# Peptides against a protein of PDB entry 3KDP, part 229

Target 1, 230 residues: chain A of PDB entry 3KDP
Amino acid sequence: PFLIFIIANIPLPLGTVTILCIDLGTDMVPAISLAYEQAESDIMKRQPRNPKTDKLVNEQLISMAYGQIGMIQALGGFFTYFVILAENGFLPIHLLGLRVNWDDRWINDVEDSYGQQWTYEQRKIVEFTCHTPFFVTIVVVQWADLVICKTRRNSVFQQGMKNKILIFGLFEETALAAFLSYCPGMGVALRMYPLKPTWWFCAFPYSLLIFVYDEVRKLIIRRRPGGWVE

## One batch from the design tools (peptide; made by RFdiffusion4, then SolubleMPNN)

Design b2_p29_6_s4 (from b2_p29_6, 26 letters changed)
Fold by OpenDDE base, seed 1:
Structure b2_p29_6_s4 (fold): chain B 230 residues (1-230), chain A 29 residues (1-29)
Amino acid sequence: as target 1 above (230 residues)
Amino acid sequence: DEEEKRRELLERIQKLLEELLKLLKEALE
């Protein structure tokens, strides 16, 4: 997300405090939950043919898969960002290169895509309005991530959702998201303004996409063992 | 006033996070 901000020179979609909340609040607990997840039966039972080489290759492939999921997650966040800005009159094309003027407090006549002028304060409100939905999008997408991470090769439908620790992690993450999104004063404290409840659903298509992606990936692995996708 | 409010809210958040971490620890043990 931050890389796209730099490359595209768009208004900051995710603040530093929000990033910190994601890293410490939403990523840590799920990671701990996953650490206590029971390993997939196939992982525990199958001895690597070559422990040194095969382990390294598998770790690289897993890392790559998580990297791909992370990219999809970022796309979900940016989608939400662009939708919010579009609703406020800033189309994605208009946002390109706008950062310099956007962040200049002395420019109070930045025009949106429809010719409306925006003051610095108004722009910052819109910017900060994006932070919360972006954060929530990350949380919702992480629900799917946590579910799919339970298994490497087996379908989620085969493994099930029996881990109470994982469920607790999902609850904690969601509770934190709700707190940060709706607790009074978060706009002042964290620059996260309250969002409409409907914004929680904006991430659902991307959660589904990640779920489908992972299931397809796993299906390919099962059908073509030893392929590049494994 | 706003800065004080911000500080108070951050302290409150910290306390809540600490409590949450405690609960998580208890749940994981």
Scores: peptide ipSAE 0.015, ipTM 0.367, DockQ to the pose 0.029
Fold by OpenDDE base, seed 5:
Structure b2_p29_6_s4 (fold): chain B 230 residues (1-230), chain A 29 residues (1-29)
Amino acid sequence: as target 1 above (230 residues)
Amino acid sequence: DEEEKRRELLERIQKLLEELLKLLKEALE
C-alpha cells in the first residue's frame, strides 16, 4: 500500500498506526494460531522423498501463496479506499498525482471531481476516514485468510474449524477493529475516524475471492499432485 | 485537551494489548 502511495502520488491510504495495528494486533494471533494448527492428514501419512529439497520447495510455494493472498488483501483495501473517496467527491482518476496538493497545508482550495473546493482540514478528515475502512477491510479479508491457512491441500470443509486459537483470533481481530473504529476519541488519538457499519460489507467480496481462490488452488493440487501450484 | 485525550486513549490501548497478549499466552499454554 505504501509503495502504491508513492508511485501513484495518491493521498495516503493507510496510516502508520493502522500498519502497526495490523502487524501487532491482527497478524500476530493468526501467525501463532497457524503454529498450533493440526497437521493435515495427507502430510501425516506421506513421508517426504527428499526432506531437504521437498521442504525448500514447499516453503517457497507457501510463501508465494501468501504473497498472492496479500495482494488480494491490498486490492480489497484499495477498493474500499477508492469507494470512500469517490463517495466524498474524489474519483479514482482524480486522485492520481493529487498528493502534492493534498498534503500542502497552504492550499485550501483543492477541487474534487465535481469542482467542489476542499480545505486542508477537510481533506485530512477524508484521508483519515479512509484509514479505518482500509484496516477493517484487511481484517474482514483476514477472516478468509485465517480459515484457508489451516490447510495447504485439503479443503476447509474437510479440515474443519478445529483450532480454537484460530477462532479466538477471528474474534480478537474483529473486536480490535470494532474498538478502533467506534471508540470515542480514536479519531484524535489514532487518526482513525468512526466507520459506518455498512463499510464492513465492502470487503466481503474480496474475502469470498480469497476463499474461492484457495479452494480452487487446493482442488488443482489434489487433482494434479506435484504441480507448480502446490 | 486533545493531547490529554490522546494520551489516555493510547494508555488504554496499551493496556488492552497487554491483556490480549496475556490471554493469548494463556490460551497457548
Scores: peptide ipSAE 0.016, ipTM 0.339, DockQ to the pose 0.029
Fold by OpenDDE base, seed 3:
Structure b2_p29_6_s4 (fold): chain B 230 residues (1-230), chain A 29 residues (1-29)
Amino acid sequence: as target 1 above (230 residues)
Amino acid sequence: DEEEKRRELLERIQKLLEELLKLLKEALE
């Protein structure tokens, strides 16, 4: 999100503090949860691997987990961002290069796609209105990410949800999202304004997409061990 | 001051996170 903000020179879709909350609040507990996940039945039966090949496999897994899934998360967040701005009169094309004028407090007549003028204060309200739904979208997508990261090859339905720590991690992440979204003062503290409950559901298609993608990937891996998909 | 309120709220969030971490540690023991 931050890279796109810089490259496209668009209004900031996700605040810096919010990013920190994601990194510290939503990623740490899940990471700990995964450390206590039960080993896959097939992994337990595997012969010792070649250290060189294992390192490569680990690098590929890391690249997949943080690269591909991260991209889907970002797409989900940006989708929400563009929808909100479009509903407020700013079409995606109009946002390109707008940051300089958007962030200038002395310019109080920035026009939207329909010719309506927006004051600095009004623009910032809209910007901060985007932060919360963007964050929530990331959290909801992370639900699927946490579930799929439990196993490398086995389906989540085969491995099950026996790890109570992981379940707690999902709960904690959701509770944090709710707290940041609805607790009084969060708009001032984190520039995250309250969101409508309907925005929680906006991310579900992306969560489903990640889940389906991973299940298909794992299915392919099981059918073709050592393939390029692994 | 809004800045002071912001700091106070951030500190509160930090405390809540610390409490959560403590609970997690207790649950893992």
Scores: peptide ipSAE 0.015, ipTM 0.351, DockQ to the pose 0.029
Fold by OpenDDE base, seed 4:
Structure b2_p29_6_s4 (fold): chain B 230 residues (1-230), chain A 29 residues (1-29)
Amino acid sequence: as target 1 above (230 residues)
Amino acid sequence: DEEEKRRELLERIQKLLEELLKLLKEALE
């Protein structure tokens, strides 16, 4: 998110402190949960062929999962960001390069895509309005990510939800999201204004897409053992 | 006043996170 902010020169979609909260609060427990995840039933039953290679495969799987998941999370967050700004009159294309004027407190006539002029205060309000939904979107996407990362080959429905740490992680990140979204003072402390409950659902399509994608991938793996998608 | 409130809230959040991390470590031991 921060890199895109710099490269695209768009208004800041998420505050740095909030990013830290994600890293420390939402990513830590999931990482631990994955580390303590019980071996998939089919993996557990397999004898190690080559300990070195098998270890590398596991590391690659973890790395690939985190990398891809992180990208999808970012995409989901930015989608929510662009939707909110579009609803407030700023189309995505108009946001490109706008940061310089956006962050200038002396410019009180920044125009949106429809010619409406926005004061500095108004711009900051809409910017901070984006922070909470962006964060919540990441959390909601993480729900799906955590669930799908439990297994390599088996469907979530086949493997089940047995990892207590994973479940705890889901509740923790949800609780954190609720705290940051609705606790009084978060608008001042973290520049996160209260979130309308409806925005929790904005990320659901992405979560569903990730889930479907992973289930399809796993289905292919089950039908074609040793395939390139494994 | 706003800046002071911000600092206080950030400090509280930090303390809560530290406590949470401590609890997590204890739970994992």
Scores: peptide ipSAE 0.015, ipTM 0.348, DockQ to the pose 0.027

Design b2_p29_7_s1 (from b2_p29_7, 19 letters changed)
Fold by OpenDDE base, seed 2:
Structure b2_p29_7_s1 (fold): chain B 230 residues (1-230), chain A 29 residues (1-29)
Amino acid sequence: as target 1 above (230 residues)
Amino acid sequence: SEIEEVLEKAKKLLEEGKKILEEYLEELK
């Protein structure tokens, strides 16, 4: 995710501390839960492979699952980031290459897409306003991703929510998101301004879309096993 | 057993990471 910010040279949507909170506090438990379920499912479906390859496969599965989920989460976060900035007058195209001027304290006349000038302080307020919604969006999208990734081939409706570790992870993520979003002092300490409750719902359309997409994908896989969609 | 070992290692890393994060948050207060 951080590499995308550097490549696109856009204003930073996530603070360093927020990234650490995501990596250490949010993503780890869900990744473990998914790795556990996938490993169990694969062991049940596949003949016992050579013990030496099984350890490597498990580590690779954890890494791939974490990486894929993280990428999808980042996309959701970026969506929310671009929506907030667009609502404040900065269209996505205008943000490309703007970071240098955005972070310059001496430039107080950065123009938005509509010609409005923004002071450094105003820009930083908007930037920090994006941090909390970005994080919350990641958590909300992660709910869907975790539910989706629980099974490779079966519908979520068929298998249900049986993994206690997954459920625990979801609660932990939600609690962390609530803490970081609403605890006094987080705006100063973590540069995460308080989140309006309405922003919790900003990710829901995206979560719904990914859910529908994955259910359709799984349906196709069930109908055409071994296809390129898998 | 191998899955359990990986899970235990992951849990340990998580606990260490949380500890580091907590320490960092305390320093920021």
Scores: peptide ipSAE 0.000, ipTM 0.246, DockQ to the pose 0.023
Fold by OpenDDE base, seed 5:
Structure b2_p29_7_s1 (fold): chain B 230 residues (1-230), chain A 29 residues (1-29)
Amino acid sequence: as target 1 above (230 residues)
Amino acid sequence: SEIEEVLEKAKKLLEEGKKILEEYLEELK
């Protein structure tokens, strides 16, 4: 998210506190879930393995999967960000390079795509309005990530959702998102303004995309072991 | 205990990263 922010020089779509919430609240649970799955799979296979090589392979697979999923998550978050800004009069093209003027508290006449002037306070309200939806989008996409983390190679449909850590993660992330989105004072404390419940559904296509992507990836891995996807 | 240790290390790294990022963002202003 920050790389795109720096490169595009757009208003900040995600606050630092939100990043911490993602890392501590959302990214940790999948990692634990994967570790648990691997341990469970190792117990089930009862085959002699080389722990050093298996650990290395696991770390590589996890790193690749999270990198790709993280990219899709970011795309989903930015999509939501651009939609909200567009609804407020700022088209994506107009946002490019706008950050300098956007963050300048002394400029109170920043124009949107339609020539409407926005004060600093108004701009910050819109910016903070984007923080919550961006976070919620990440959480909704993380639902798919958690689900796909149940299995390394097999389809989710085959293995099911028996991992207690995975299930806990789904509820924890959802509860955290609801808390940050709707509890009074979050706008002041975390610069995350309340989100309309309808925005939760805007992330579902991206969640589905990740799910489909992972199923396809797993299918390719099963059919072409040792291929470029691994 | 191992998970807690990893979490604590992760928190520390995140806080450091956050600080660096905030400083960098301020410089870009």
Scores: peptide ipSAE 0.000, ipTM 0.246, DockQ to the pose 0.018; fails the geometry check
Fold by OpenDDE base, seed 3:
Structure b2_p29_7_s1 (fold): chain B 230 residues (1-230), chain A 29 residues (1-29)
Amino acid sequence: as target 1 above (230 residues)
Amino acid sequence: SEIEEVLEKAKKLLEEGKKILEEYLEELK
């Protein structure tokens, strides 16, 4: 999210502190759970022929998996961000390059896509209104991603939800999202205004789509081992 | 042993992150 903010020079969709909450508060426990599952899977396999090479490969695979998850999460978050801003009169095209004027306290007449003028305070309210649903969207997408990452080739339905750490991670992420969204003072502290409950469900179709696509991918991999879809 | 190393690194990162968040929250008071 922050990289897109810099590259596109758009209003900040998610605060740096909130990003830290995602990286350290939500992603860490799931990462640990995945590490345990991978290690368990590897233990069930024959000992690595070359521990150094196999360790490096495993680390690279884990890194790539987390990188992909992060990209998917970012896409979901940005979708929500653009929807909210569009609903408030700022079309995505209009946001490109707007950051400089958006963050300038002395400019109180920034025009939206429809010619409505926005004061600095009004702009910041809209910006902060985007932070919470962006974060929640990431969490909801992450639910699916975590379940997906539990298995490389097998369906989630085949392996089951036996990993207690993964389950704990899902609850922790949800609890954190609820805390950041509804706890008094979080609007000031993290620039995350309270979220309407309806926004929790906005990301569900996207999560479902990802889940379906991954299950289809895994099905193809199982039927055609060594195919290009791997 | 590999799991332990990963867990140790993860715990360290988590502790560092919590510290940063706590510091930030204190600045906002």
Scores: peptide ipSAE 0.000, ipTM 0.243, DockQ to the pose 0.022
Fold by OpenDDE base, seed 4:
Structure b2_p29_7_s1 (fold): chain B 230 residues (1-230), chain A 29 residues (1-29)
Amino acid sequence: as target 1 above (230 residues)
Amino acid sequence: SEIEEVLEKAKKLLEEGKKILEEYLEELK
């Protein structure tokens, strides 16, 4: 998000502190849960024929999967960001290059896509309104990510939801998202204003996309072992 | 810039967090 903020010169979609909350607060427990799931899967499934090559292949698979899923996750977050800004009068095309004027506190007449003028304070309110739903979108997309990362070859339907630690991780992540979204003072502390409950659902299409992507990927892996999709 | 400094600090904290997590994962193996 921050890289896109710099490259596209758009208003900041997510605060740095919120990014830290995602990486340290929401990703730690899920990562632990995935490690347990991998250990359990490795114990329950076939011993690697060649531990060295299979570890390397698994690392490559994991790296590719996380990279691709991470891109989809980012797209989901930015989609939510653009939708909110569009609802407030700022179309995506208009946001490109707007950062300089957006962040200038001395400019109180920044125009939206429809010619409405926005004061600095009004712009910051809209910016901070985007932070929470961006974060929530990431969390909702991570639900799908956590579920699909259980196995590399088997479908979600075949593997099931047996990992209690994963369930706990999902709960913890969701609870943290709710806390950051609705606890009084988060607007000041983290620049995260309260979110309408409807925005929790805006990420579901992207979660579905991740599920479809992963199932298709796994299907290709099963049909074409040793392919580039591994 | 100040933003870059904050970002670098954030990255360092994330790296430290990842190390702690990796150590924890190694202990769980």
Scores: peptide ipSAE 0.000, ipTM 0.227, DockQ to the pose 0.033

Design b2_p29_7_s2 (from b2_p29_7, 19 letters changed)
Fold by OpenDDE base, seed 4:
Structure b2_p29_7_s2 (fold): chain B 230 residues (1-230), chain A 29 residues (1-29)
Amino acid sequence: as target 1 above (230 residues)
Amino acid sequence: SEIEEVLKKAEELLEEGRKILEEYYEELE
């Protein structure tokens, strides 16, 4: 999100503190959960042809898949961001290059896509209104990510969800999202204004997309053992 | 209460998504 903020010169969709909360609060627990994850049944039963090479290749393929998932997550966050700004009169195209004027406190007549003038304070309110939904979107998408991370080849339905640490991670990140979204003072402290309940669901299409993506990937792996998508 | 309701709805939606995927998986078997 920060890179897009710089490259596209759009209003900042997510605050730095919130990014830190994602990195430290939401990403670390899943990483730990993976360390304690039970070995997938198919992985344990499969004899590698070349343990060293196959391991390296498998790690690369997994990393690639997670990179793709991460991209989908980012898209989900930005989707939510653009939806909120559009609802407030700022269409995505209009946001491109707007940062300079947006962040200028001395400009109080920044026009939206419909010619409405926005004061600096009003713009900042809208900006901060985007922070919470963006964060929540990432968390919701991470629900799917965490679930699919448990397996490489088997469906989630086959492998099950027995890792208590993983489940704890899901609850922890959700609780953190709820805390940041609804706790009084977060709008001032973290620039995260209260979130309407409806915005929790904005990410679900992307969550579903991740699930579908992963299941399709796993299906391909099962149908083509030793394929490049493994 | 509002948070709980949102969480409940989120859980329900996740479960529905899982069911859809399960059905899809069964159809592909």
Scores: peptide ipSAE 0.000, ipTM 0.183, DockQ to the pose 0.052
Fold by OpenDDE base, seed 3:
Structure b2_p29_7_s2 (fold): chain B 230 residues (1-230), chain A 29 residues (1-29)
Amino acid sequence: as target 1 above (230 residues)
Amino acid sequence: SEIEEVLKKAEELLEEGRKILEEYYEELE
């Protein structure tokens, strides 16, 4: 998210504090849970290979998996960000290159896509309004991603939700999201204004799509081992 | 036990980071 902010020169979609909350608060427990996740039955039955090579391959696979999760989360968050800004009069195309003027407190006449002028204070309110739903969207998407990443080939229904650490991680990130969204003072302290409960559900279709897609992908992998879909 | 220790440390770091950033935002206002 922060890299896209710099590259596209758009208003900051997610505050630095919120990024820290994601990196330290939401991703750590899931990462630990995945490290202790029970191996798939087919993996457990494989003969030992070269330990050095297998370790390297495993580390690469884990790194790639987490990288993909992060990208999917970012896409979900940015979708929410652009929707909110569009609802407030800033279309995505108009946001490109707007950061310099957006962050300048001396410019109080930044125009939206419809010619309405926005003061610095008004712009910051809209920006901060985006932080909470962006974070919540990431959390909701992460629910699906965590569930799908616990297996490579087996369905989540076959593997089950027996990992207590994973369940705890899901609870923790949800509790953190609720705390940051609704605890008094968080709007000022973290620039995360309170979110309407309805916004929690905005990411659900996206999470569901990812879940369904991954289950279908895994089904194909089981039916056609070594295919291009892997 | 090791997981609990890591979680505790992470929570502490998160809280410290939050405080630093709160101060930073207050200075920007």
Scores: peptide ipSAE 0.000, ipTM 0.248, DockQ to the pose 0.022
Fold by OpenDDE base, seed 2:
Structure b2_p29_7_s2 (fold): chain B 230 residues (1-230), chain A 29 residues (1-29)
Amino acid sequence: as target 1 above (230 residues)
Amino acid sequence: SEIEEVLKKAEELLEEGRKILEEYYEELE
């Protein structure tokens, strides 16, 4: 997320603190849960494979868990960010390169896509309004990603929600998201303004899309074992 | 049990990290 912010030179979609909370808080428990479930699945379902193959599988699984999930989460968060900014008059194209003027305290006439001028305070409020939904979107997307990543080959519907640790992690992330979103003082401490309940649902279409994509991917893998889609 | 311990430790670390960050931001204000 931070790399995209630097490359695109857009207003910061997520505060540094919130990024750290995601990296340390939301990703760790799910990652542990996934690692455990993969180990359990590999132990239970796979014949003892060559140790080299097991290491490769583990590295690939870790890479998928940390790389792919993180990327999808970031994309989901950015989607929500762009939606909120677009609703406030800032179209994505207009945001490109706007950071310099956006962060300048002395510029109080930053124009949106419709010619409305925004003071520094106003645009910072909008920026901070994006932080909480971005975080919540990541959590909601993580719900899908965690469910998806349980199995490399099997459908989520076939394996079910048997991993208690994963379920616990999902509840913990949700509770954390709720706490950060609605606890008094978080707006000041973390610059996360209270989230309208409707924004929790903004990520659901994206989560569903990811879910469908992964199920299709798994279906392709099952039909064509050894294909490039693995 | 080991996983539960790791999870508890992770939760503790997260809580500590959160507190540290809160303190850091309070100092920056």
Scores: peptide ipSAE 0.000, ipTM 0.240, DockQ to the pose 0.025
Fold by OpenDDE base, seed 5:
Structure b2_p29_7_s2 (fold): chain B 230 residues (1-230), chain A 29 residues (1-29)
Amino acid sequence: as target 1 above (230 residues)
Amino acid sequence: SEIEEVLKKAEELLEEGRKILEEYYEELE
């Protein structure tokens, strides 16, 4: 999200503090869950080939998968961001290149897509209104990510949710999202304004997309062992 | 216990990060 902010010169969709909350508060739990993950049935049935080469390949495959999932997460977040800004009068096309004027506190007449002028304070309110939904979107999408992290090759439907650490991660992320979204003072402390409960559902299509993506990926892996899609 | 320790460390890092960012925003004002 920060890279897109720089490249597109759009208003910042997610604060740095919120990014830290994602990295340390949400992404850490999946990493821990992976450390305690049970060996997959397909791995246990295989004889070791070359341990050094296999580790390197596995690390590359995992990094690629997480990279792709991360892209889907980002798309979900940006979708929510653009919807909120559009509801406030800023269409996506109008946001391109707007950052310079948007962040200038001395410009109080930035026009939206409909000719309405926005003060600096009003713009910042809208910006901060986007932070919480963006974060919540990431969390909701991460529900799918956490579930799919349980297996590399097996379907989620086959493996189930036996890892208690993973389940804990789902609740932890949800609780953190609720806390950051609704706790008084978060608007000032983290620049995350309260979120309407309906916005929690905005990310569900992207969560579904991640599930579908992962199931397709795993299907390809099962059909083509040793492929680059792992 | 290991998870709790990691979570505690994460909370500490988040708090440190928050302070750094607050200082940064204060400098921008």
Scores: peptide ipSAE 0.000, ipTM 0.248, DockQ to the pose 0.022

